# Ledger of designs, part 119: peptides against a protein of PDB entry 5VZU

Target 1, 271 residues: chain A of PDB entry 5VZU
Amino acid sequence: GRTLEDIFHEHMQELILMKFIYTSQYDNCLTYRRIYLPPSRPDDLIKPGLFKGTYGSHGLEIVMLSFHGRRARGTKITGDPNIPAGQQTVEIDLRHRIQLPDLENQRNFNELSRIVLEVRERVRQEQQEGGHEAGEGRGRQGPRESQPSPAQPRAEAPSKGPDGTPGEDGGEPGDAVAAAEQPAQCGQGQPFVLPVGVSSRNEDYPRTCRMCFYGTGLIAGHGFTSPERTPGVFILFDEDRFGFVWLELKSFSLYSRVQATFRNADAPSPQ

## One batch from the design tools (peptide; made by RFdiffusion4, then SolubleMPNN)

Design b2_p19_6_s2 (from b2_p19_6, 8 letters changed)
Fold by OpenDDE base, seed 5:
Parts: structure tokens; sequence; C-alpha cells
Structure b2_p19_6_s2 (fold): chain B 271 residues (1-271), chain A 19 residues (1-19)
């Protein structure tokens, strides 16, 4: 029978062949586009820029990280057989922080899955509510044709009386224990481990993280067939490293800043 | 199906085939 190793080798050969076909067929059609680094903003979670990542079987990917208000975006600079260059490989909602449990519970994939899916449902509810508010505002400017309402008569409301007894009931002030949202200390890294059953190509990932956010990753078949968003976790390790846990795929991608200084990589100032 | 998506994604990530 085919071993898992045989299937792996056959699949890796197919991916290499696909990569070769794509690179060779487009040799005459290669358009070079200048890539500019996104401008840094003071409110950016980390400095935007180029990151190198390990993505599934496709090996090394280059992704541009950029910030867009309360959203972050990873854009593919390198394409693969499934997802072409220029696609948003990850979209991060910086409004929806994920709190990781302790290290013992972080090993439980079902616990991470529960946390992520709960946040996913909150994001869906917010999108539905925001969709309703945008829909209702446009409908009401129909021209009110002033049809003359006929003057039907004032029926007399009867005069029921006065009795005024002030009941003193001294309701005790229930101590609303304001659950003090402990300001998540942005400075001390939380211990981090991948859940059991989450595949990482490299076990050499940071064992501490600063913060996590809900996000979605792009997945597609070969040739960008049936592209869809899958839920995941963006993990900020430090200024130069982030990860993405692909929940449905049970996989982890680690991204590290490209430390190369590019001359003239800044976006031209909008004239 | 989700299973077909996972299978197609496992195919994309042969490291996931070893589980």
Amino acid sequence: as target 1 above (271 residues)
Amino acid sequence: SLEERIAAARAKAPSLVYE
C-alpha cells in the first residue's frame, strides 16, 4: 500500500512540478512590479513590512504585513500553486483579542477551537448588526404625500383618583462586582505552545507570545479554485515575529521579518 | 464538505498527512 511517506513524496513532486510549470510557462510573461513598504503609523501593532514565513508544503513564502485601522493584513508577495501573489493570505481583526489559557490547556486543541469559534460567532453577530444599521438608513425618504387626515372626535378620558402611599422599600445596593478587566500587560510575554495535533514544519517557534487576535486565512485548491476564508489565530511573538494558527487545517505558520534594508522601498509620498 | 476541504488542505500540507 502507499505509505504516508510515498504520498508525501508524490505530493511534493507534484508541487515542485507545478511550481516549475508556472515559472517556466510565464518566463515570457513575467511582469516585474515594484513593491513598496507600507508607511508606518504610530498606532501600528508592530512596524509593517516584509516577513518570510513557512507555509504548509509550499515552503518559504514572503508576506507583506500592513495595518488598516483595527485590521491587519498579510498579502502574499510570493504566490504558490493554490494562492497567487497579491492575495490576502491572512486578515486579522485587532478588535477581537484571543486570550490563550495556561500552557497545560494550550496543548488542548479543543480548548483553542472553542475560544476561536466563540470569537468567530461574535464577529458574525457584529457583521449582521452593522449590516442592518446600514440597510435601514436608506429606505425612509419616500415622498410623504400629505393626505388630509379627517378630524375624528375627542373622546373624554375619565378622571381616576389620587391615592399616594409612598412605600419605603430600601432595596440593598447589589455590589456589581465590576470584573476589572485586568489591563493585559502588553509587556510580559505569555508562555506559548502549539496544541497537540497542530502541525508545524519547524519546532523552532517562540515559546512566548505578546498577544493573540482572531483572524481568517485564505485557502484554495490548485489554480486558486474555490477560495475561502478559514478561522485562525494571529499570534504576535515580538516586533519581528508573528504566527498564524490555521484552525481547520490544524497547522501553524511562522513569519519572521525580512531584515534586509531596501533602498528606496518607501512608498512615494502621494503628490 | 469541510472534510473535503481538510483533505485538500492536508494534501497541501503533507506534514499534516503524518497524523
Scores: peptide ipSAE 0.024, ipTM 0.638, DockQ to the pose 0.218; fails the geometry check
Fold by OpenDDE base, seed 3:
Structure b2_p19_6_s2 (fold): chain B 271 residues (1-271), chain A 19 residues (1-19)
Amino acid sequence: as target 1 above (271 residues)
Amino acid sequence: SLEERIAAARAKAPSLVYE
């Protein structure tokens, strides 16, 4: 039978061959597209921009992180044999924060899986409910036959009635126990460790994270065959680093900001 | 298949072969 090692060797040979084919095909016709950096907004979770990530044997990839209201998006700047450039490699739902457990329970992959799958189910329910409201709202526009509404005469506004005395109803201020919004501890990072059985290319990842969100990652076969979205966790470490845990793949990708300044990379002002 | 995509994505992770 093929060993895991045989399958790996064959797959590495295929990846090298595909990378060679792509590189060699560029000699015939290169289409260049200008990339603009997204403008920074005050409400952005971190500064948008270019991040370098690693997808294991695919090596170094460049992803553009951008913010779109309550969603964040990672767009591939570099393609790979599976997913072309310009595809959305990750989509992050900033409505669905994931609270990581304590450090001991973070090592349990099944616990992380439970938390992520519960959030995924909520997102599916919200999409179904929002789909029903949008469906019912469109059905009731039957053709309103524009019957000419007869011009009913403007009845005169009745006169200002007199000075009603201010009743001193001393409504006791019911102590609205302000449910102490536990200050979203946006400032203190929590200890972070990858679950057992999640592969990391490098053990040198940040051991403290700021916050986590539900997201989906794009996966495909070679040549972008059968593309689908898989559930995952976006891990914000700091202003310059984030990770993505690919739950079904049991893998972790670390992304670090490209520490370069680009001239003339700002988006043109919308005319 | 999903298994082929997982295998392709896992083979993107060389760390899974060093067990």
Scores: peptide ipSAE 0.027, ipTM 0.664, DockQ to the pose 0.148
Fold by OpenDDE base, seed 4:
Structure b2_p19_6_s2 (fold): chain B 271 residues (1-271), chain A 19 residues (1-19)
Amino acid sequence: as target 1 above (271 residues)
Amino acid sequence: SLEERIAAARAKAPSLVYE
């Protein structure tokens, strides 16, 4: 049978051939779509916008990062043979922060895998529970048959109950130690390294990260066949850089902000 | 196994595995 290595070698040859055909044949119909930059919100983890990805055999990709409440989304602006433009290449759950271990344990892929898979199971449980509550809430709006309002019986006058003496039970107010909201420390960046056996196109990635979150990446075969979401880690390095660790692929994608200013790129105000 | 899942995921999206 074909080895995994054989499948990969064949795939690389196919990608090179596809790229050659695409670049040599000028008869390709290109579809153009206007892109609007997402508006920035005060609660956005970083400024939304265009990011340049450097990962995989495709080389350069452009992704739009946007924030949607407790979720972040990477939307492909450039397509590839597997995932077309406009698809959500990454979905980040900002409810599920990942705490990276110390730098020594960060090199252990099995430790990262354990942490991510535990969070994945929690997310799955929360989705099952929330699906049941949303289902039960819709079932109880059976049409309330308008039962005819029965005639209001006359309110009989409340009799004056007697003067109960105020017992001065001086219950000491238990000091509810207000759990000091630890100020969201503008977290001193923690040392960061990729696990051993995670591939990255360049070893020149930031060696310090601000925070990490659970996320899922979209993977598919050529022509967007059998699309599925694979677990991963979103790594915020700084205001202009983030990464995604594709856990099952054992790969890392680095994204850097496109610093170009675009005129008239703001979304039209919702009329 | 985790290894079988890794192999299956890589087989679906080998374009992400090649540098």
Scores: peptide ipSAE 0.021, ipTM 0.652, DockQ to the pose 0.565
Fold by OpenDDE base, seed 1:
Structure b2_p19_6_s2 (fold): chain B 271 residues (1-271), chain A 19 residues (1-19)
Amino acid sequence: as target 1 above (271 residues)
Amino acid sequence: SLEERIAAARAKAPSLVYE
């Protein structure tokens, strides 16, 4: 039978051949586009910029991380046979923080799946409700030409209605023990481990994370066939590292900041 | 199906499924 190693080598050879064919076919008509780094904003979760992913058979991928209000985006700078350059490989919803369980329960893939799918359902509900409010608001501003109807002076006076007695029903205030939400200790990262059965190309991932958010990743077949969004978890490790857990794929992608400084990489001011 | 989506994504990174 084919070994896993044989399948991996055959697939790598196919990917290299595809890359060679595409490069050779386009050699006569290349469009070059300058890439600009996104401007940093004070409210950005981390500094935006270029990140390198080292995952799967593709080896090294480059992704631009950018912030867009309550959303973060990972945009492919390097294309692959499935997803072309310029596509949003990950979209992160910064409104939907994921709380990871304790380290013991983090090993349980089903627990992570439950948490992510509950958040996905909330996101779906909010999208349905927000779609309804945006539809109703446009209809009603017909120009009411309010003709100035005259000021009639109606005077009517007096009626004294009666003395209803206050019944003293002394309902005991049930002591709602407000479970003091222990202030999430804002400074110490939580222990992090991948769930059992989540593949990671390298076991050398950070074992502590700062925050997690709900997100979606883009998956497609070769030639960008049947592109779909799959649920996942964005994991912020530090200023220079983040991960994405592809829930349905049971895979983890680690991204590390490109430390290279680029000259003239800032976006021109809009003239 | 989920299986077809996994298969399509495995075509992107088969090593990520078997490592």
Scores: peptide ipSAE 0.027, ipTM 0.663, DockQ to the pose 0.366

Design b2_p19_6_s3 (from b2_p19_6, 10 letters changed)
Fold by OpenDDE base, seed 3:
Structure b2_p19_6_s3 (fold): chain B 271 residues (1-271), chain A 19 residues (1-19)
Amino acid sequence: as target 1 above (271 residues)
Amino acid sequence: MLEERIAAARAKAPSLVAE
């Protein structure tokens, strides 16, 4: 039988061959599209822009991070043999924070998997409930034939008087001491480690993270065959670094801000 | 199909073969 190593070598050879074909075939009609950097907004989790990441054997990839209300998106600027340029490689739900356990339990992949799958189920329920409310509201515009009912003059019913006895029932509002959820100290990074069995290309990842969110990553076969979204964790390390844990793939991708300044890369003002 | 996509995506992560 083919070993996992044999399958890996065959896929690596195919990826190298595909990369060679794409780079050596001069007969390809190249379409160039100008890329604009998204404007920064005050409510953005970090400054939007270009990040460099490593997608395993594909090497260096460029992703644009952008914010869209309570969602963040990673859009591929560089394509690979599986996922072409312009696809959303990651979609992050900023409403669904992932709380990492202590450092000991972070090493347990099954614990991270449990936490992520519980959040995925909540997201699925919210989508089903919101779909039902939107469905029931559209059904009831049957064409009410506007029969013109004649305007009968509604008689002025008399204004009865002002009897104003102010019952002083001073019900003391019981001080429900809303336990002030201590503002999660936005400044001190939580200790971070990858779970055992999650592969990283670079062991030099940040060992502290600011916050984590639920997200989905795009996976596909070669030639963008059978594309699907898989659950994952977006990890914000700092202003210039984030990670994505691909849960089903047991892999981690680190993204670092592109330090290059681009002149004339601002989006044209909306006309 | 899923196995092939996982294999293609794992072929993205060479560190999975070094164990």
Scores: peptide ipSAE 0.029, ipTM 0.666, DockQ to the pose 0.148; fails the geometry check
Fold by OpenDDE base, seed 1:
Structure b2_p19_6_s3 (fold): chain B 271 residues (1-271), chain A 19 residues (1-19)
Amino acid sequence: as target 1 above (271 residues)
Amino acid sequence: MLEERIAAARAKAPSLVAE
């Protein structure tokens, strides 16, 4: 049978050939669509906008990051042979924070895999429970007969009553030792390293991250065949950089903000 | 099926060209 390596090698040859054919065709009819930048909200994890992905054999990819309540989305601005432009390359669940272990245990891919798969199972359970509550509410609207009748109006009235007294009971101040909930140190980044066996295009990634979330990434064959979402980790490094660990692919994608200013890129106000 | 799609999706990652 074909090995996983044989399939990979054949697929790489196909990608190179497709790129060659596409670049050799000077008369390619391209469809252009205007892209608007997403509006920024105060509650957004970082400023939304364009990010350049430094991953893959396909070169530079552009992704639009946007926020949708407790979800973030990376939408492909540039397509590739597998996933066309306009697809959501990553979807991040901001409800499901990933707590990375210490730096020694971060090197263990199996530990990261365990943590991510436990979160994936919780997300599946929450989706099943929320699906049951939406089903039972279509109960019997029995035909309530339209009984018609009409009338009456009145009116009254007023009454007053009274005063009761101010009892002084002087209960002792029990020393509630306020367990000082140490304010979650929301500002200090933690040391970050990729697990052993996770491939990165560049070893020049940030070695400190602010926070991580559960997410899913989109994978497909050539021509967008058999598209599927695979589990991963969204890693926020700073205001201008995030990463995505593709767990099943054992790969890391680094995204950096596009610093270019665009004129007339604001979405038209909804009329 | 999944393994083939993983292999195909990994062909996007240049690090697997270096093995």
Scores: peptide ipSAE 0.026, ipTM 0.660, DockQ to the pose 0.168
Fold by OpenDDE base, seed 5:
Structure b2_p19_6_s3 (fold): chain B 271 residues (1-271), chain A 19 residues (1-19)
Amino acid sequence: as target 1 above (271 residues)
Amino acid sequence: MLEERIAAARAKAPSLVAE
């Protein structure tokens, strides 16, 4: 039978061949675009910039991390046979924090899956509700047809009825104990482990994370066929490292900041 | 379609095929 090594080798040869075919097809059509680093904002979760990622068999990928209010985006700088450069490989919802359980329960893939799917359902409900509010506002500009139709007068009548009494019932204000949002202790990371059955290309990932968020990852067939967003978890480890758990793929991608200083990579200030 | 894409993505990540 084919070994896993044989399957990997055949697949790596196919990926290399595909990459060669794509690069050769573009030989005359390579448009080089200057990449500017996104400006850092005070409210950014970490400094935006270039990160090197490990996508299993696809090798080393470069992703631009950027922040857009309550959303973060990972944009592919390097394409692969499935997802071309310029696509948003990950989209993170910074409103929807994922609370990881203890280390014992973090090993359970089904527990992580449950947590992520419950957040996905909340995100879908919020999108449906926000879609209805935007829809109802447009309906009422019916044309004022001005037609003038006439006068008539009728009059009746007066009915009186009466008195009913002032019941005093002094309902005590139940102290709604505002669940004190425990200030996110920004300093001490929580212990982190990948669930059993989640594959990482590198076993050397940070064993402590600062926070996690719900996100979606882009998956496609070869040649960007049938692109779809799948649920996942963004894991912030530190200022220079984040991960993404691809829930449906049972895979983990680690991203590390590109430490190369690019001269003149800052976006020109909008004049 | 999704399963085929997952299978193709798993085939691309040999560490996911080892089960």
Scores: peptide ipSAE 0.023, ipTM 0.644, DockQ to the pose 0.167
Fold by OpenDDE base, seed 2:
Structure b2_p19_6_s3 (fold): chain B 271 residues (1-271), chain A 19 residues (1-19)
Amino acid sequence: as target 1 above (271 residues)
Amino acid sequence: MLEERIAAARAKAPSLVAE
């Protein structure tokens, strides 16, 4: 039977060949598209812009991070053999924070998997409920002809009685001290470690994170075959770094801000 | 199919050769 090593070697050869074919195709036909940087908004989690990532064997990827209300998007600026440029590689739900456990339990992949899958199910339920409210609101404009419902009679149901026993027992109301939800200290990063069995291209990732959110990543075969969204975790480290844990792939991608200044890259102001 | 897609997507992961 093919070993995992044989499958890996064949796949790496195919990726190298595909990269060579793509490079050779670019020598024959270059399509240029202007990229505009999204404007920053005050409510953006971090400044939007270009980030460079390492994506396993694919090498260097450029992603545009942008914010759309309670959603963030990573759009591929560089294509790869699986996913072409312009595709949304990650979609982040900023409504659904992932609470990481303590550093010991963060090493457990099954614990992270449980937390992410529970959030995935909540997101699915909210999408179903919001779909039902939008569906029911259109159906009810049938003209309810107000047929006058006839005055059914006042049945006199009876008077029963008296008994008065006075029992005093003055049980002190135990002040249930409402555990004040500690205001999520938006400022102090928590210790961060990748789960055991999650592959990282580099062990040099930030060991402290600010916030984590539920998200989905796009995966596909070569030539963008059978594209699908898989669950993952967006990890905000700082203003210039974020990560994405691909749960089903057991992989981590680190993205760092491109520090290059681009002239005339601002989006035209909507007139 | 799913295993091959996971393998193709895992080959986007760093080489398993580091075990």
Scores: peptide ipSAE 0.024, ipTM 0.655, DockQ to the pose 0.165

Design b2_p19_6_s4 (from b2_p19_6, 10 letters changed)
Fold by OpenDDE base, seed 3:
Structure b2_p19_6_s4 (fold): chain B 271 residues (1-271), chain A 19 residues (1-19)
Amino acid sequence: as target 1 above (271 residues)
Amino acid sequence: MLEERIAAARAKAPSLVAK
């Protein structure tokens, strides 16, 4: 039978061959498209821009991070044999924060898996409920035949008087001391460790994180075959670093801001 | 199909070879 090592070697040979085919085909026809950096907005979780990441054996990849209301998107600037350039490699739901457990329980992959799958189920329910409300609202525009009913003059019913007795019932508003949810201290990073069995290319990842969110990552076979979204965790470490845990793949990708300044990379003003 | 995509995506992760 094929060993896991044999399967891995075959896939690595295929990846090298695909990379060679793509690079050698560029000699015949190159299409250049200008990339514009998204403008920064005050409500953006971090400054949008270019990040360098490592996608396993594909090596260095460039992803553009952008914000779209309560969603963030990672768009591939570099393609790979599985996923072409311009595809959204990650989609992050900024409404669905992931609360990491303590450092001991963070090592348990099954605990992280449980937390992420519970959030995925909530997201699925919200999408089904919002789909039902949008469906029922469109059905009731039957063509009301505009029969012109004649304007009967509605008589002025008389203004009855002002009897003003102010009942003083001073019901004391019971001070429901809304337990002020202590504003989650936005400044102190939570201790962070990857779960046991999650593969990282680089063990030099930040050991503290600011916040985590539910997201989905795009996976595909070679040649963009059978593309699908898989659940994951977006991890914000700092202004210049984020990670993505690919739950089903048991892998972690670290992304670091590209420090290069680009002149004339701003999007043209919307005309 | 899923196994092949997981294998292709795991073949992206070289850390599976070092064990």
Scores: peptide ipSAE 0.028, ipTM 0.678, DockQ to the pose 0.146
Fold by OpenDDE base, seed 4:
Structure b2_p19_6_s4 (fold): chain B 271 residues (1-271), chain A 19 residues (1-19)
Amino acid sequence: as target 1 above (271 residues)
Amino acid sequence: MLEERIAAARAKAPSLVAK
């Protein structure tokens, strides 16, 4: 039978061949769309913009990182044989921070897998609960029959209601010890290592990270067949670098800011 | 199916084929 290695090898050859065909067909009708850089907001985790990732046989890929309230998105600027340009390659839930364990436990893939799957289940529960509230609110807009314009009621004067006495009921404020969320020490990165068995293209990834979040990555077959969201970890290293751990794929993608100044790349002000 | 999709998506991660 074909081994997993045989399937990987055949698939890698196919990807390289497809890329060669597409890049060698200079007569292809190329559609160009202007890209605007997202405006920076004060609440953005880092400056939004263009990041470069390197994906083996796919080579250099460009992703736009943007922030949308409590969500971040990585949008493919460059397509690949699996995922076309304009798709959201990663979606990050900034509400669901992942706390990495110590370096010893970070090397354990099963520990990272446990943490991510627990967060995935919470996200799923929140989506089910929020789906019920949105469903019940829409049902009661029955057609308000156009009841005819009732006549202008006259402005009768408000009478002086009397001086009801202040009852002193001294209810003791129960000290809800709000567990002071320790202010996220924004400055000291934690030591970072990839779990054993997670494949990185480059061993040269940052060994310190600022914070991690739950996210989902988009995976598909060739030609964008059977697209699916797979769980993963967004890792913020610094202002110019982030990573994504693809949990089910046991792979890591490193993204680095494109160090280029683009003139006239700002979005036109909404008129 | 899932293994082939994982294979297809792992082809984005070159380090699995080179061992």
Scores: peptide ipSAE 0.026, ipTM 0.669, DockQ to the pose 0.165
Fold by OpenDDE base, seed 5:
Structure b2_p19_6_s4 (fold): chain B 271 residues (1-271), chain A 19 residues (1-19)
Amino acid sequence: as target 1 above (271 residues)
Amino acid sequence: MLEERIAAARAKAPSLVAK
């Protein structure tokens, strides 16, 4: 029978061949676009920029991390046979923090899956509610047809009825104990471990993370066929490292900041 | 479709298949 190594070797040969075919097809049509680094904003979770990622069999990938209000985006700078360059490989919802359990429960993939799917459902509900509010505002510009129809007068009548009394009932204001949002202690990371059955290309990932957020990752077939967003977890480790857990794929991608200084990579200031 | 894409993505990541 074919070994897992044989299957991997055949698949790596296929990926290399596909990459060769793609690069050879582009030989006459390579449009080089200058990449500008996104400007850093004070409210950015970390400094935006280029990160090198490990996508299992696809090798080394470069992703641009950028911030867009309450959203973060990872944009592919390097394409692969599935997802071309310029696609948003990950989209992170910075409104939806994922609280990881203790290390024992973090090993349970089903627990992580439950947490992520509950957040996904909340995100879907919020999108449906916000879609209804935007829909109802447009309906009322019915045309004022001005037709002038006439006068008539009728008059009646007066009915009086009466007095009812001033019941004083002094309902005590129940102290709504505002659940004090524990200030996100920005300093001490929590212990981090991948769930059992989640595969990383590298076992050397940070064992402490600062915070996690709900996100979606882009998956597709070869040639960008049937692209879809799947649920996942963005893990911020530090200023220079983040991860993404692809829930449905049971995979983890680690991203590390590209330490190369690019001269003149700053976006031209909008004049 | 999704399962086939997951299977194809797993086949592409032998570290996902080797367990």
Scores: peptide ipSAE 0.024, ipTM 0.656, DockQ to the pose 0.169
Fold by OpenDDE base, seed 1:
Structure b2_p19_6_s4 (fold): chain B 271 residues (1-271), chain A 19 residues (1-19)
Amino acid sequence: as target 1 above (271 residues)
Amino acid sequence: MLEERIAAARAKAPSLVAK
């Protein structure tokens, strides 16, 4: 039978050939669409916008990061042979924070895999429970007969009553030892390292991260065949950099903000 | 099926370009 390595080799040859064919065709009819930058909101995890992805054999990819309540989305601006432009390459669930272990245990891929798969199972359970509540509410609207009747008006009135007194009861101030909820140290980044066996295009990734979240990434065959969402980890490094660990692929994608300013890139105000 | 798609998607990973 074909080995996994044979399938990889054949697929790489196909990608190189497709790229060669595409670049050798001078008369390619391309369709262009205007892209608008997403509006920024105060509650956005970071400023939304364009990010350059440095991953894989396909070179440089551009994604648009946008926020949608408790979800973030990376939308492909550049297509590739597998996933066309306009597809959501990553979807991040901002409800499901990933707590990375210590730096020693971060090197263990199996530990990261365990943590991510436990969160994936919780997300599935929440989706099943929320699906049941929406089903039962379409119960019996029995035909309520339209009984018509009409009228009456009346008005009254007023009454007053009274005063009661100000009892002084001087209950002792019990020392409520306010367990100082240590303010979740929302600002201190933690040390970050990729697990052993996770491939990165460059070893030059940030070694400190602010926050991690559960997410899913889109994978497909050539021509967008058999598209599927795979589990992963969104890693926020700073205001201008995030990563995505593709768990099943054992790969890491680094995204850096495009610092270019665009004129007339604001979305038209909804009329 | 899934393994073949993982294989195809991993051909996007740099570890395959470096072999």
Scores: peptide ipSAE 0.027, ipTM 0.671, DockQ to the pose 0.169

